Peptides against a protein of PDB entry 3V4L. Designs and how they scored, part 93

Target 1, 386 residues: chain A of PDB entry 3V4L
Amino acid sequence: GQPLAKDKVALLIGNMSYWEHPKLKAPLVDVYELTNLLRQLDFKVVSLLDLTEYEMCNAVDEFLLLLDKGVYGLLYYAGHGYENFGNSFMVPVDAPNPYRSENCLCVQNILKLMQEKETGLNVFLLDMCRKRNDYDDTIPILDALKVTANIVFGYATCQGAEAFEIQHSGLANGIFMKFLKDRLLEDKKITVLLDEVAEDMGKCHLTKGRQALEIRSSLSEKRALTDPVQGAPCSAEALVRNLQWAKAHELPESMCLKFQCGVHIQLGFAAEFSNVMIIYTSIVHKPPEIIMCDAYVTDFPLDLDIDPKHANKGTPEETGSYLVSKDLPKHCLYTRLSSLQKLKEHLIFTVCLSYQYSGLEDTVEEKQEVNVGKPLIAKLDMHRGL

## One batch from the design tools (peptide; made by RFdiffusion4, then SolubleMPNN)

Design b2_p14_3_s2 (from b2_p14_3, 8 letters changed)
Fold by OpenDDE base, seed 4:
Structure b2_p14_3_s2 (fold): chain B 386 residues (1-386), chain A 14 residues (1-14)
Amino acid sequence: as target 1 above (386 residues)
Amino acid sequence: ETVELVSTDPELSE
C-alpha cells in the first residue's frame, strides 16, 4: 500500500546574523520558501531564524517532543557549518571565532535522538559548508546509531566542499534551495527527488564543478514527502503534538484600540517565521479636528533586543521584512520582532498615539498598554531549561 | 545579471 505518515513535522533553522562570523543572506529566503512548500505537503513546520547555541538546543528538543512512532521528521538547516570525521556541525549565531564542536550542534546526535522516537522517516537537509574545521581536532565520541532504514541526508555540497549562496541585489536562494524548491512537491521517493535535484544542480553552469548535492540514505521503503498523514489523530500523543504545534503558531488577534480623542487604531499581527512577528498599526478612524495622527509601538520587553531605530517604519521592508510584505495591509507603521524565542514573559508593549488638533501647535500624546500574551514560538517557553 | 556565487565558508568570506 502507499506509505502513511502518522504525522509530519519539520524544524527549519536559518542562521544568518552571526556575531563573530560573516553574515549570510540566503537562509532567510530558503527557510521561508521551504516552510511554504512543506506546509503544502501537510507538514507541521517550525521555522526559526538566528538562533544561539542554547536556542538551537531548545528548538531541537521541542522538535523531538513532536516526534513519535511513524512520524516523519524533517530537519533543515541553512547557515555556517563544518564536517569533521563524517559528523556535521551546525554553527549557532553566537558561536565564537574560531568555533569548535562544543559550540555547535552535531546533526548525528540529533539523528540518534530521532531514531529513539521510532520515526517513520528522518530527513536531514543541510545547506552548509562541509569543510573540515582545522581549529577543532576533537573526535566526537558519538554513540553508535541504531540501524534504522528510514534515514535520508541531503547535503547541499560534497564532503570537504563549500556551499554557496547567490549574491543578487534582491532576495536570492542558496544554490541547494534554488533547485530543491522546483521539485519538492513531486510525488517521488525522497531519494529519487533529491537525485533529480542533484542532476539539475549538475546541469547548471553556475554550480557545475563548484557545488554538488550529496545524498546519503538508508531508506529501504518508498517514502515520499507527499505521503499522506494518517487520518484523525486518535492517540493522546497525536493530540498533544497537534496542540504543541498549534501553540507555537498562534498569532495574537487583531485589536481595535480607542483613544480618548476619538481616534481608533487597528493593531495587527503577522507571522514571518515561528520566532518572527510583524506588528502593524493603522489609523482606522480620525476625528476631523485632528490634523496629524501617528500610532507608534514602544516599551517592548528588553529580552526582545528591539532597536527603536528599526521600529515603526512606513514599510515592512524598512524593518527587514521582505517576504510577507505582500500579505500585510498598506499605509501602516510596521515593527519586526525577530527574537520571539527570547521572550520569557507576556508580550506587553505600549501603543502611543501622537496627534495634533487643528489650530493648536502642541502635539498631544495618549498611551495604551497592550498585553498579547506569548505569541508564536514564545508559547513553547524554550527558556524553561535554565 | 552577473550572478556571483559567494561561499558560506567563514574562512573564504574574508
Scores: peptide ipSAE 0.207, ipTM 0.752, DockQ to the pose 0.480
Fold by OpenDDE base, seed 5:
Structure b2_p14_3_s2 (fold): chain B 386 residues (1-386), chain A 14 residues (1-14)
Amino acid sequence: as target 1 above (386 residues)
Amino acid sequence: ETVELVSTDPELSE
């Protein structure tokens, strides 16, 4: 019979905005496009941008809670990284310069923990450099991996080599994602799919002799990303997993705010990533005696590090939201919350209505506090240790 | 449009 997945879960991490290292660009587009493709494959996808060491550890722990016997687990990482002694290290955005293994997440440690969950398939897609870090002489003592015969690594580059981004006039993919995205939906054994991606990348005149896909696998069964999920959740654990994933993807409901002056505001929410939300406001009703009115969002929790200069923009693109702008309503004011993982409490903020009456020169303000609870990834309480 | 490849290695981006 066709192999069945008990469920399919993916964690996608894109690190770009490094503190002490060069900033990247491709992870934004790569995580977004891969999220949409994996959703078409019935994956439960958590997509996260710009994680600290602590936030990456918590994201991996929450991902491991979604894994169980016969579940397909996929980890994608795009960012800085290195490989020492056959161990792959993902570099968090807060990593020091130089970074060491103690500042980074070891992929083989994550694999060990996935093997303890008795997963049906473990896929690692590592879009990072594989050069040795000469500043880290630490030989990690890894426990012996189990012989599970369900492991696939797709490395964007060869051992000891670099991964590359495409610099273009606009948004572009990394080299690996550029070719992976064209084949990811194919009903093929995952190792065959990745081999075809390697052939396509090997034909590229840009990367020929600079970057090549390495496939490392111990996969004894014909497993594909297209393998159907086993039907209705047959166990209490599967129900808990589905509920936990649903919590991490729950947006606040759209609200109609009514002010004393008779102005009505529509407040709406959209997810760009599991930790990135767009808030948008629009005037849906204005009394004829009010000649001008604007609705601003303000007084956000300090933990979100919201720069007011990037809030309340006339376009999504002015907030740094280039990917979801087509799916947003037009003629709003837009605010991008890019660090929802940092939210310890409920998202409470103020909607400030500024307006002018016909024949009065003075502007009037009305304020309404809004509590939307914990949106998206903020429901997982990734900060319980700080 | 010029397509340039940039390494994601921190040591080569200086």
Scores: peptide ipSAE 0.224, ipTM 0.764, DockQ to the pose 0.506
Fold by OpenDDE base, seed 3:
Structure b2_p14_3_s2 (fold): chain B 386 residues (1-386), chain A 14 residues (1-14)
Amino acid sequence: as target 1 above (386 residues)
Amino acid sequence: ETVELVSTDPELSE
């Protein structure tokens, strides 16, 4: 019979906005496109951008809570990274220059923890450089991995080599995702699928002799990302897992705010990633005596590091939201919250209506405080303990 | 050395 997954869970991390290192671009598109593909494959996907060391640790811990016996686990990482002594290190955005293993997440440690969960499949897709970090001579003594015969690594590049982005003026994929996305939905053993991706990369003139996919696997069974999820969650653990994942993907409901002047505002929310939300405001009703009115969002929690200069834009693209702009209503003011993981409290903010009456030169302001609870990933309290 | 994703030059695609 076709193998069944008990469930399918993916954690996707894209680090771009490094503090002490060069900024990347491809992880934005790569995480987004991979999220959409894995959702079509019935994966429970958590997608996160620009995580600190602490945030990455907590994201991995929350991912591991979703894993259990026979669950398929997929970890994707796009960002800076290195490989020392056959250990892969993912570099957080807050990593110092130079970074060391103590500032980074070891993928083999995550694999160990996944093996303790008795997972049905462990897939690592590592879209990072694999050069040695000469500033870190630490030889990690890793505990011996269990012989689970269910492990697949797809490395975007060869050992000791660099991974490449596509130099484009707009949004583009990294080299690995460019080829992976075209095959990811194929009903093939994951190692066969990745081998075909490797062949496609090898045929491309851009990548030929510069970047090659490495596949490392101990996968003894014919497991595919297309493998169906086993029917209705019968276990209490499966119900808890489903509920936890659902909480991490719950958007605030759209609100209709009514101001004393008779203006009505629609406040809406859209998810770009599990930690990235767009707030949009639109005027849905305006009395005729009000000639101009705008609805600004302000007074966000300090934890979100929202610069007001980047809030309340006339287009999603002006906020840096290029991916979900097609699904957003037009003629709004848009604000991008890119760090929802940092939210310790409820998302409380002010909607400020600025308006002008016909025949009055002075602008009038009305304000309403809005509490939308903990949106998306903020429900997981990934900053518990800071 | 900072290990960076290097941009592949698009001029190689013509």
Scores: peptide ipSAE 0.116, ipTM 0.653, DockQ to the pose 0.100
Fold by OpenDDE base, seed 1:
Structure b2_p14_3_s2 (fold): chain B 386 residues (1-386), chain A 14 residues (1-14)
Amino acid sequence: as target 1 above (386 residues)
Amino acid sequence: ETVELVSTDPELSE
């Protein structure tokens, strides 16, 4: 019979906004496109941008809680990275310069923990450099991996080589995602799919002799990302997994705010990633005696590090949101919350209505406090250790 | 349009 997945879970991490290292661009598009493709494959996807070491550890721990016997686990990482002694290290955005293994997440340690969950398939897609870090002399003594015969690594590049981004005038994928996205939905054994991606990448004149996909696998079974999820959640663990995933993707409901002047504002929410939300405000009703009015959002929790200069923009693109702008209502003010993982408390903020009456020179302000609870990834309480 | 490849290696961006 066709192999069945008990469930399918993916963690996608894209690190771009490094503090002490060069900023990347491709991880934004790559994580977004891969999220949409994996959702079509019935994966429960958590997508996270710009994580610190602590936040990456917590994201991996939460991902491991979703894994169980016969579950398919997929980890994708796009960002800076290195490989020492066959161990792959993912570099967090807060990593010092130079970084060491103590500042980074070892993929082989994550694999060990995934093997303890008796997973049906373990897929690692590593879109990072694989050069040696000469500043890290640490030889990790890894315990011997169990022989599970269900592991697949897709490395964007060869051992000791670099991964590349495409610099174009607009949004572009990394080289690996550019080819992976065209085949990811194919009903093929995952190693065969990755071999075809490697052949497509090998035909590209840009990457020929610079970057080549490396596949490492122990996969003895014909498992595919297209393998159907086993029917109705028969276990309490499957129900808990579904609820935990649903919590990480629950948006606040849209609200209609009514001000004393008779202005009505619609407040809406959109997810760009599991840790990135757009707030938008629109005037839905205005009394005729009010000639001008604008609805600003302000007084956000300090944990979110929201610069007011980047809030309340006339377009999603001015907030740095290029991916979901087509799905957003037009003629709003937009604010992008890019660090929802940092939210310890409820998302409480102020909606400020500034308006002018016909024949009055002075602007009037009315304010309403809004509590939307914990949106998206903030429901997982990833900070429970600080 | 010139498509440039940029390394994601931090050491090559200096």
Scores: peptide ipSAE 0.225, ipTM 0.763, DockQ to the pose 0.512

Design b2_p14_3_s3 (from b2_p14_3, 8 letters changed)
Fold by OpenDDE base, seed 1:
Parts: structure tokens; C-alpha cells; sequence
Structure b2_p14_3_s3 (fold): chain B 386 residues (1-386), chain A 14 residues (1-14)
């Protein structure tokens, strides 16, 4: 019979806004496109951008809580990384220069923990460099991995080699995602799918002799990302997993705010990633006596590090939101919250209405406080250890 | 349009 997954869970991390290292561009597009494809494959996807070491550890811990016997686990990482002694290290955005293993997440340690969950399939897609870090002399004594025969690694590049981004005048994928996305939905054994991606990458004149996909696998069974999820959640653990995932993707409901002047504002929310939300405001009703009227959002929690200069933009693109802009209402003011993982409390903020009456020179302001609870990933309380 | 490949290696950007 066709293999069944008990469930399918993916964690996608894209690190691009490094503090002490060169900024990347591809992880933004790659995580977004891979999220949409894995959702079509019935994966429960958590997508996170720009994580610190602490936030990456917590994201991995929450991902491991979603794993159980016969669950398919997929970890994708795009960012800076290195490989020492066959161990792959993912570099957080707050990593010092130079970074060491103590500042980074070891993929083989994550694999060990996934093997303890008796997973049906473990897929690692590592879109990072695999050069040796000569500043890290640490030889990790890894315990011997269990023989589970259910592991697949897709490395974007060969051992000791670099991964590359495509510099174009616009948004572009990394080299690995550029080819992976075209085949990811195919009903093939995951190792066969990745081998076809490797052949497609090998035909590209840009990457020939610079980057090649490496596949490492112990996968003895014919498992595919297309394998159907086993029917209705029969276990308490499956219900908990479904609820945990649903919480991480729950947007605030759209609100209609009414001001004393008779202006009505629509406040709306959109998810770009599990930790990135767009707030948008629109004037839905204005009395004729009011000639000018704008609705600004302000007074955000300090944990979100929101620069007011980047808030309340006339387009999503001016906030740095290029991916979801097609699905957003037009003629709003837009604010991008890019660090929802940092939110310890409820998202409370002020909506400030600035308006002018016909025949008065003075601008009038009215304010309303809005509490939207914990949006998206902020419901997981990733901060429970600080 | 020249498509340039840029390494994601932090050491090469020095």
C-alpha cells in the first residue's frame, strides 16, 4: 500500500537580516514560496524569518513538540551556515563575528531529537554554505544516531562549497529553491525528487561547476512529500498538534472602529509569515463635514522594535512587504510587524485618527486603544524561558 | 540582464 503519514509538519527558517554578517535576500522569497507549496502538500507549516539563537532554539523545540510516531518532519533552513566534521550549523541573526558552534544550531542534534519522536520521515533541506569554519575548533562528540532508515538531507551545495543567491533587480530565489519549487509537488520518492532537482540544477550554466545539490539518505521506504495524511486525528496528541498549529496561524479578526466624530475605520490583519503580520487601516465612513482624515497605528509594545518611520505607509512595498501585497486591500495605510516571536504580552496598540473639519485650520485627533491578543506565532509563548 | 551569483558565505563578503 502507499505509505501514510500520521501527520506532516514543517519548520521553515529564513535568516537574512544578520547583525554582524552580510545580509541575504533569497531567504525571504524561498521561505514564502516553500510555505505555499508545503501547504498544498497538507503540511502544517511554521515559517519564521530573522531568528536569534534563542528564538531558533525555541522554534526547534516547538517543532519537536509537533513531532510524534509516524509524523513526517521537514526542516528547511536558508541563511548563513557552515559544516565542521560533517556537522551542519545554522547561524542565527545575532551570531557574533566570528561565530562558533556555541552560537549556532547543530542540525545533527535536531536530527537526534527527531529520532526520539519515532517520526515516519525526517527531511532536512539546508540552503546554506557548507564551508569549514576555521574559527571553530570544537569537535562535537555527537552520540551515535539511531538506525531509523527514514532520513533525507538535501544540501543546496556540496561539502566544503558555497551556496549562491541570484542577484537580480527584483525578488529572486536562491539557486536551490529555484529548482526545488518546480518539482516539489511531484508524487515521487523524496530522494528521487531531489535527484531530479540535482539534474535540473546541473543543467544550469550559471551554477555548473559552482554549486551542486548533495543528497544524503538512509531512506529505505518509498516515502514522498505527497503521501496522504492518515484520516481523522484518532489520538489526543494529533488533536493537540492540530490546535498548536492552528494557534500559530490565527490572525486577529478585522475590526470596525467608530470614532466620536462619526468616522469609521476598518482595521485588518494579514500574515506574511508565522512571525510577520501586516496591519492595515482604511477609512470606510467619513462625515461630509470632515475634509481630511487619516488613521495611524502607534504605541506598539517595545518588544517588537517597530520604527515609526517604517509604519503607516501608503503601500505594502514601502513596509518591506512584497509578497502578500497582491492579496491586501488597496488604499490603506500599512504597517509591518516583523518580530512577532518577541511579543511577550498581548498586542496592544493605539489607532490615532487625525482629521480636519471644513472651515477649521486646526487638525483634531481622536485615539482608541486596540487589544488583538497574541497574533500568529506569539500564541506559542516561545519566550517561556526568559 | 546579467544574472550574478553572490555567495552566501559571510567570509567572502570581506
Amino acid sequence: as target 1 above (386 residues)
Amino acid sequence: MTVELVSTDPELSK
Scores: peptide ipSAE 0.225, ipTM 0.780, DockQ to the pose 0.501
Fold by OpenDDE base, seed 3:
Structure b2_p14_3_s3 (fold): chain B 386 residues (1-386), chain A 14 residues (1-14)
Amino acid sequence: as target 1 above (386 residues)
Amino acid sequence: MTVELVSTDPELSK
């Protein structure tokens, strides 16, 4: 019969905004496009940008809680990385310069933990450099992996080589995602799909002799990302997993705020990623005696590191949100919350209405506090250990 | 449009 997945779960991490290292651009688009494709494949996708070491560890732990016997697990990483002694290290955004294995996440350790879950398929897509880090001479003594015959690595580049992104004035994919996205929906064994991606990359004049996909696989069965999920979750564990994933993707409901002056504000929310949310405000009703009014959001929790200079923009693009701008209502003020993983408490903020009456020179302000609970990934309490 | 490839290697991006 056709192979069935008990469930399909993906963790996608894109690190770009490094503290001590060069900033990247491609991971933004790559994580977003891959998220949309994997959702079409019935994956439960957690998509996270710009994680610290601690946040990456917690994201992996939460991902591992979603894994169980016969579940398909996919880990995608785009960012800085290195490979020492055949071990792949993902570099968090807070990694020091130079970084070491103690500051990084070892993919083979994650694989070990996935094998303990008796997963049906383990896919790693690593869009990072694979150069040796000469500042880290540690030889990790990894325990022997179990012989599960269900492992696939897609490395964006060859061992000891670099991964590349396309320098464009606009948004562009990394090289790996550029080719992967065109084939990801194909009903093929995952190793065959990746081999076709490798051929496409090898035909490209830009990448020829610069970057080549490496496939490492022990996959003995015909498993595809298109493999259907087994029918309704019958186990208590499957129900818990579904609920946990659903919590991590629950947006706040849109609110209609009413001010004393008779102005009505629509407050809305959109997810860009599991840890990135756009807040937007629009004036839906204004008394005729009020000539001008704007609704600003302010007083965010300090944990979110919201710079007021980047809040309340006239376009999503001015916030750095280029991906979801088409799905957002027009004529709003937009604020991008890019670090929802850092939220320890409920998202409480102030909506400040600034307005002017006809014939009065002075601006009037009214404020309303809004509590939207824990949005998206903040429901997982990824920081419970801090 | 000159499509340039940029390495994601932190050592070469300096």
Scores: peptide ipSAE 0.221, ipTM 0.780, DockQ to the pose 0.479
Fold by OpenDDE base, seed 4:
Structure b2_p14_3_s3 (fold): chain B 386 residues (1-386), chain A 14 residues (1-14)
Amino acid sequence: as target 1 above (386 residues)
Amino acid sequence: MTVELVSTDPELSK
């Protein structure tokens, strides 16, 4: 019969905004596009940008809590990375220069932990460099992996080689995602799908002789990303997993704020990623005696590290939100919260209405505090491991 | 448009 997944869970990490290393661009688009494709494949997707070492560890731990017997687990990583002695290391955004294995997440350690969950399929898609890090002479003593015959690695590049991103004037995929996205929805054994992606990369004049996909697999069954999820969650564990995923993806409800001057503001929320939310404000009613009126968001929790210079923009793109801008209402002020994983408390902020009456020179301000609870990934309390 | 490939290797970006 066709294999069934008990459930399908994906963790996607895109690291771009490195502190001590060159900034990347492709991970933003690659994580976003892969998220949308995996959702069409009935994956529960957690998508995270720009994680520190601690935040990456917690994201992996939360991902492992979603894994159980017969669940399909997919880990995607796009960012800086290296490979020493056949061990793949994902580099967090806060990694020092030079980084070492002690500053990085070992993919083979994650695989070991996934094997302990008795997963139905383990897929790793690693869009990172695989060069040796000569600053790290540590040979990690990894415990022997179990023989589970359900493992697939797709490495964006061959061993000892670089991964490349496309420099374009606009948003562009990394090389791996550019070809992967065209085939990801195909009802094929995952190793066959990746082999076809490897052929497509090999035919491309841009990548030919520069980057080649490596497939490393121990997959004895015909498992596909298209494999249907087994019906209604019958186990308590499946219910918990569904609830945990749902919590990580709950947006705040849109609010209608009424000010004393008679102005009505709509406050809306959109998810770009599991840790990235856009807040937008729009004036839905203005008395005719009010000639100028703007609604700003301010007084965010310090843990979110929001630069006020990037808040309250006239376009989503001016906030750094290029992907969800089509799905957002027009003629708003937009603010991008990119670090929801840092939020320890409820998201409380102020909506400040600045307005002017006809025939008065003075600007009037009214303020309302808004509590939206813990949005998206902030509900998982990724900080509770301290 | 010449699509330029840029390495994601932090050592080559120096």
Scores: peptide ipSAE 0.208, ipTM 0.770, DockQ to the pose 0.480
Fold by OpenDDE base, seed 5:
Structure b2_p14_3_s3 (fold): chain B 386 residues (1-386), chain A 14 residues (1-14)
Amino acid sequence: as target 1 above (386 residues)
Amino acid sequence: MTVELVSTDPELSK
């Protein structure tokens, strides 16, 4: 019969905004496009940008809780990285310069934990450099991996080589994602699909002799990303997994705020990523005696590190939101919350209405506090250890 | 449009 996945779960991490290292650009677009493709493949996708070491560890732990016997697990990482002695290390945004294995996540340790879950397929897509880090002489004592025939690695580059970004006059994919996205929806064995991506990359005049995809696989069965999910969740574990994923994707409901002056504001929410939310406000009713009014959001939790200079913008793009702007309502004020993983408490903020009456020069203000609970990834409490 | 490839290696980006 056709292989069935018990479920399909993906964790996508894109690190760009490094503190002590060069900033990247491609992971933004790569994580976004891969998220949309994996959703079309019926994956439960958690997509995270700019994680610290602690936040990456917690994201991996939460991902491992979604894995179980016969589940398909996919980990994608785009960012800085290195490979020492056949061990791949993902570099968090807070990693020191120079970084070492103690500051980084070892992919082979994650693989060990995935093998303990008896997963039906383990896919690692590593869009990072594979050069040796000469500042790290540590040899990780990895416990012996179980002999399993369900592992696939797609490395964006060869061992000891670099991964490249495309510098263009706009948003562009990394080299690996540029070719992967064109084939990812094909009903093929995952190793055959990746081999075709490797051939496409090898035919490209830009990448030929600079970057080549490496495939490592023990996969003896025909498994594809297109394999259907087994029907209704028949186990308590499958129900728990579905509920846990649903929590990480729950947006606040849109609110209609009514002010004493008779102005009505629509407050809305949109997800860009699992840790990135856009808040938008619009004036939906204004009394005729009010000549001008604006609705600002302010007083955010300090843990979110919201710069007021980037809040309440007339366009999504002015907040740094370039990807979801087409799906947002027009003629709003927009605020981007890019670090929802940092939220320890409920998202409480103020909506401030500033307005003027006809024939009065003085600006009047009314304020309402809004509590929207824990949006998106903030429901997983990724900070419970701090 | 000139497409330039930039390494993601932090040691080559200096």
Scores: peptide ipSAE 0.231, ipTM 0.782, DockQ to the pose 0.487

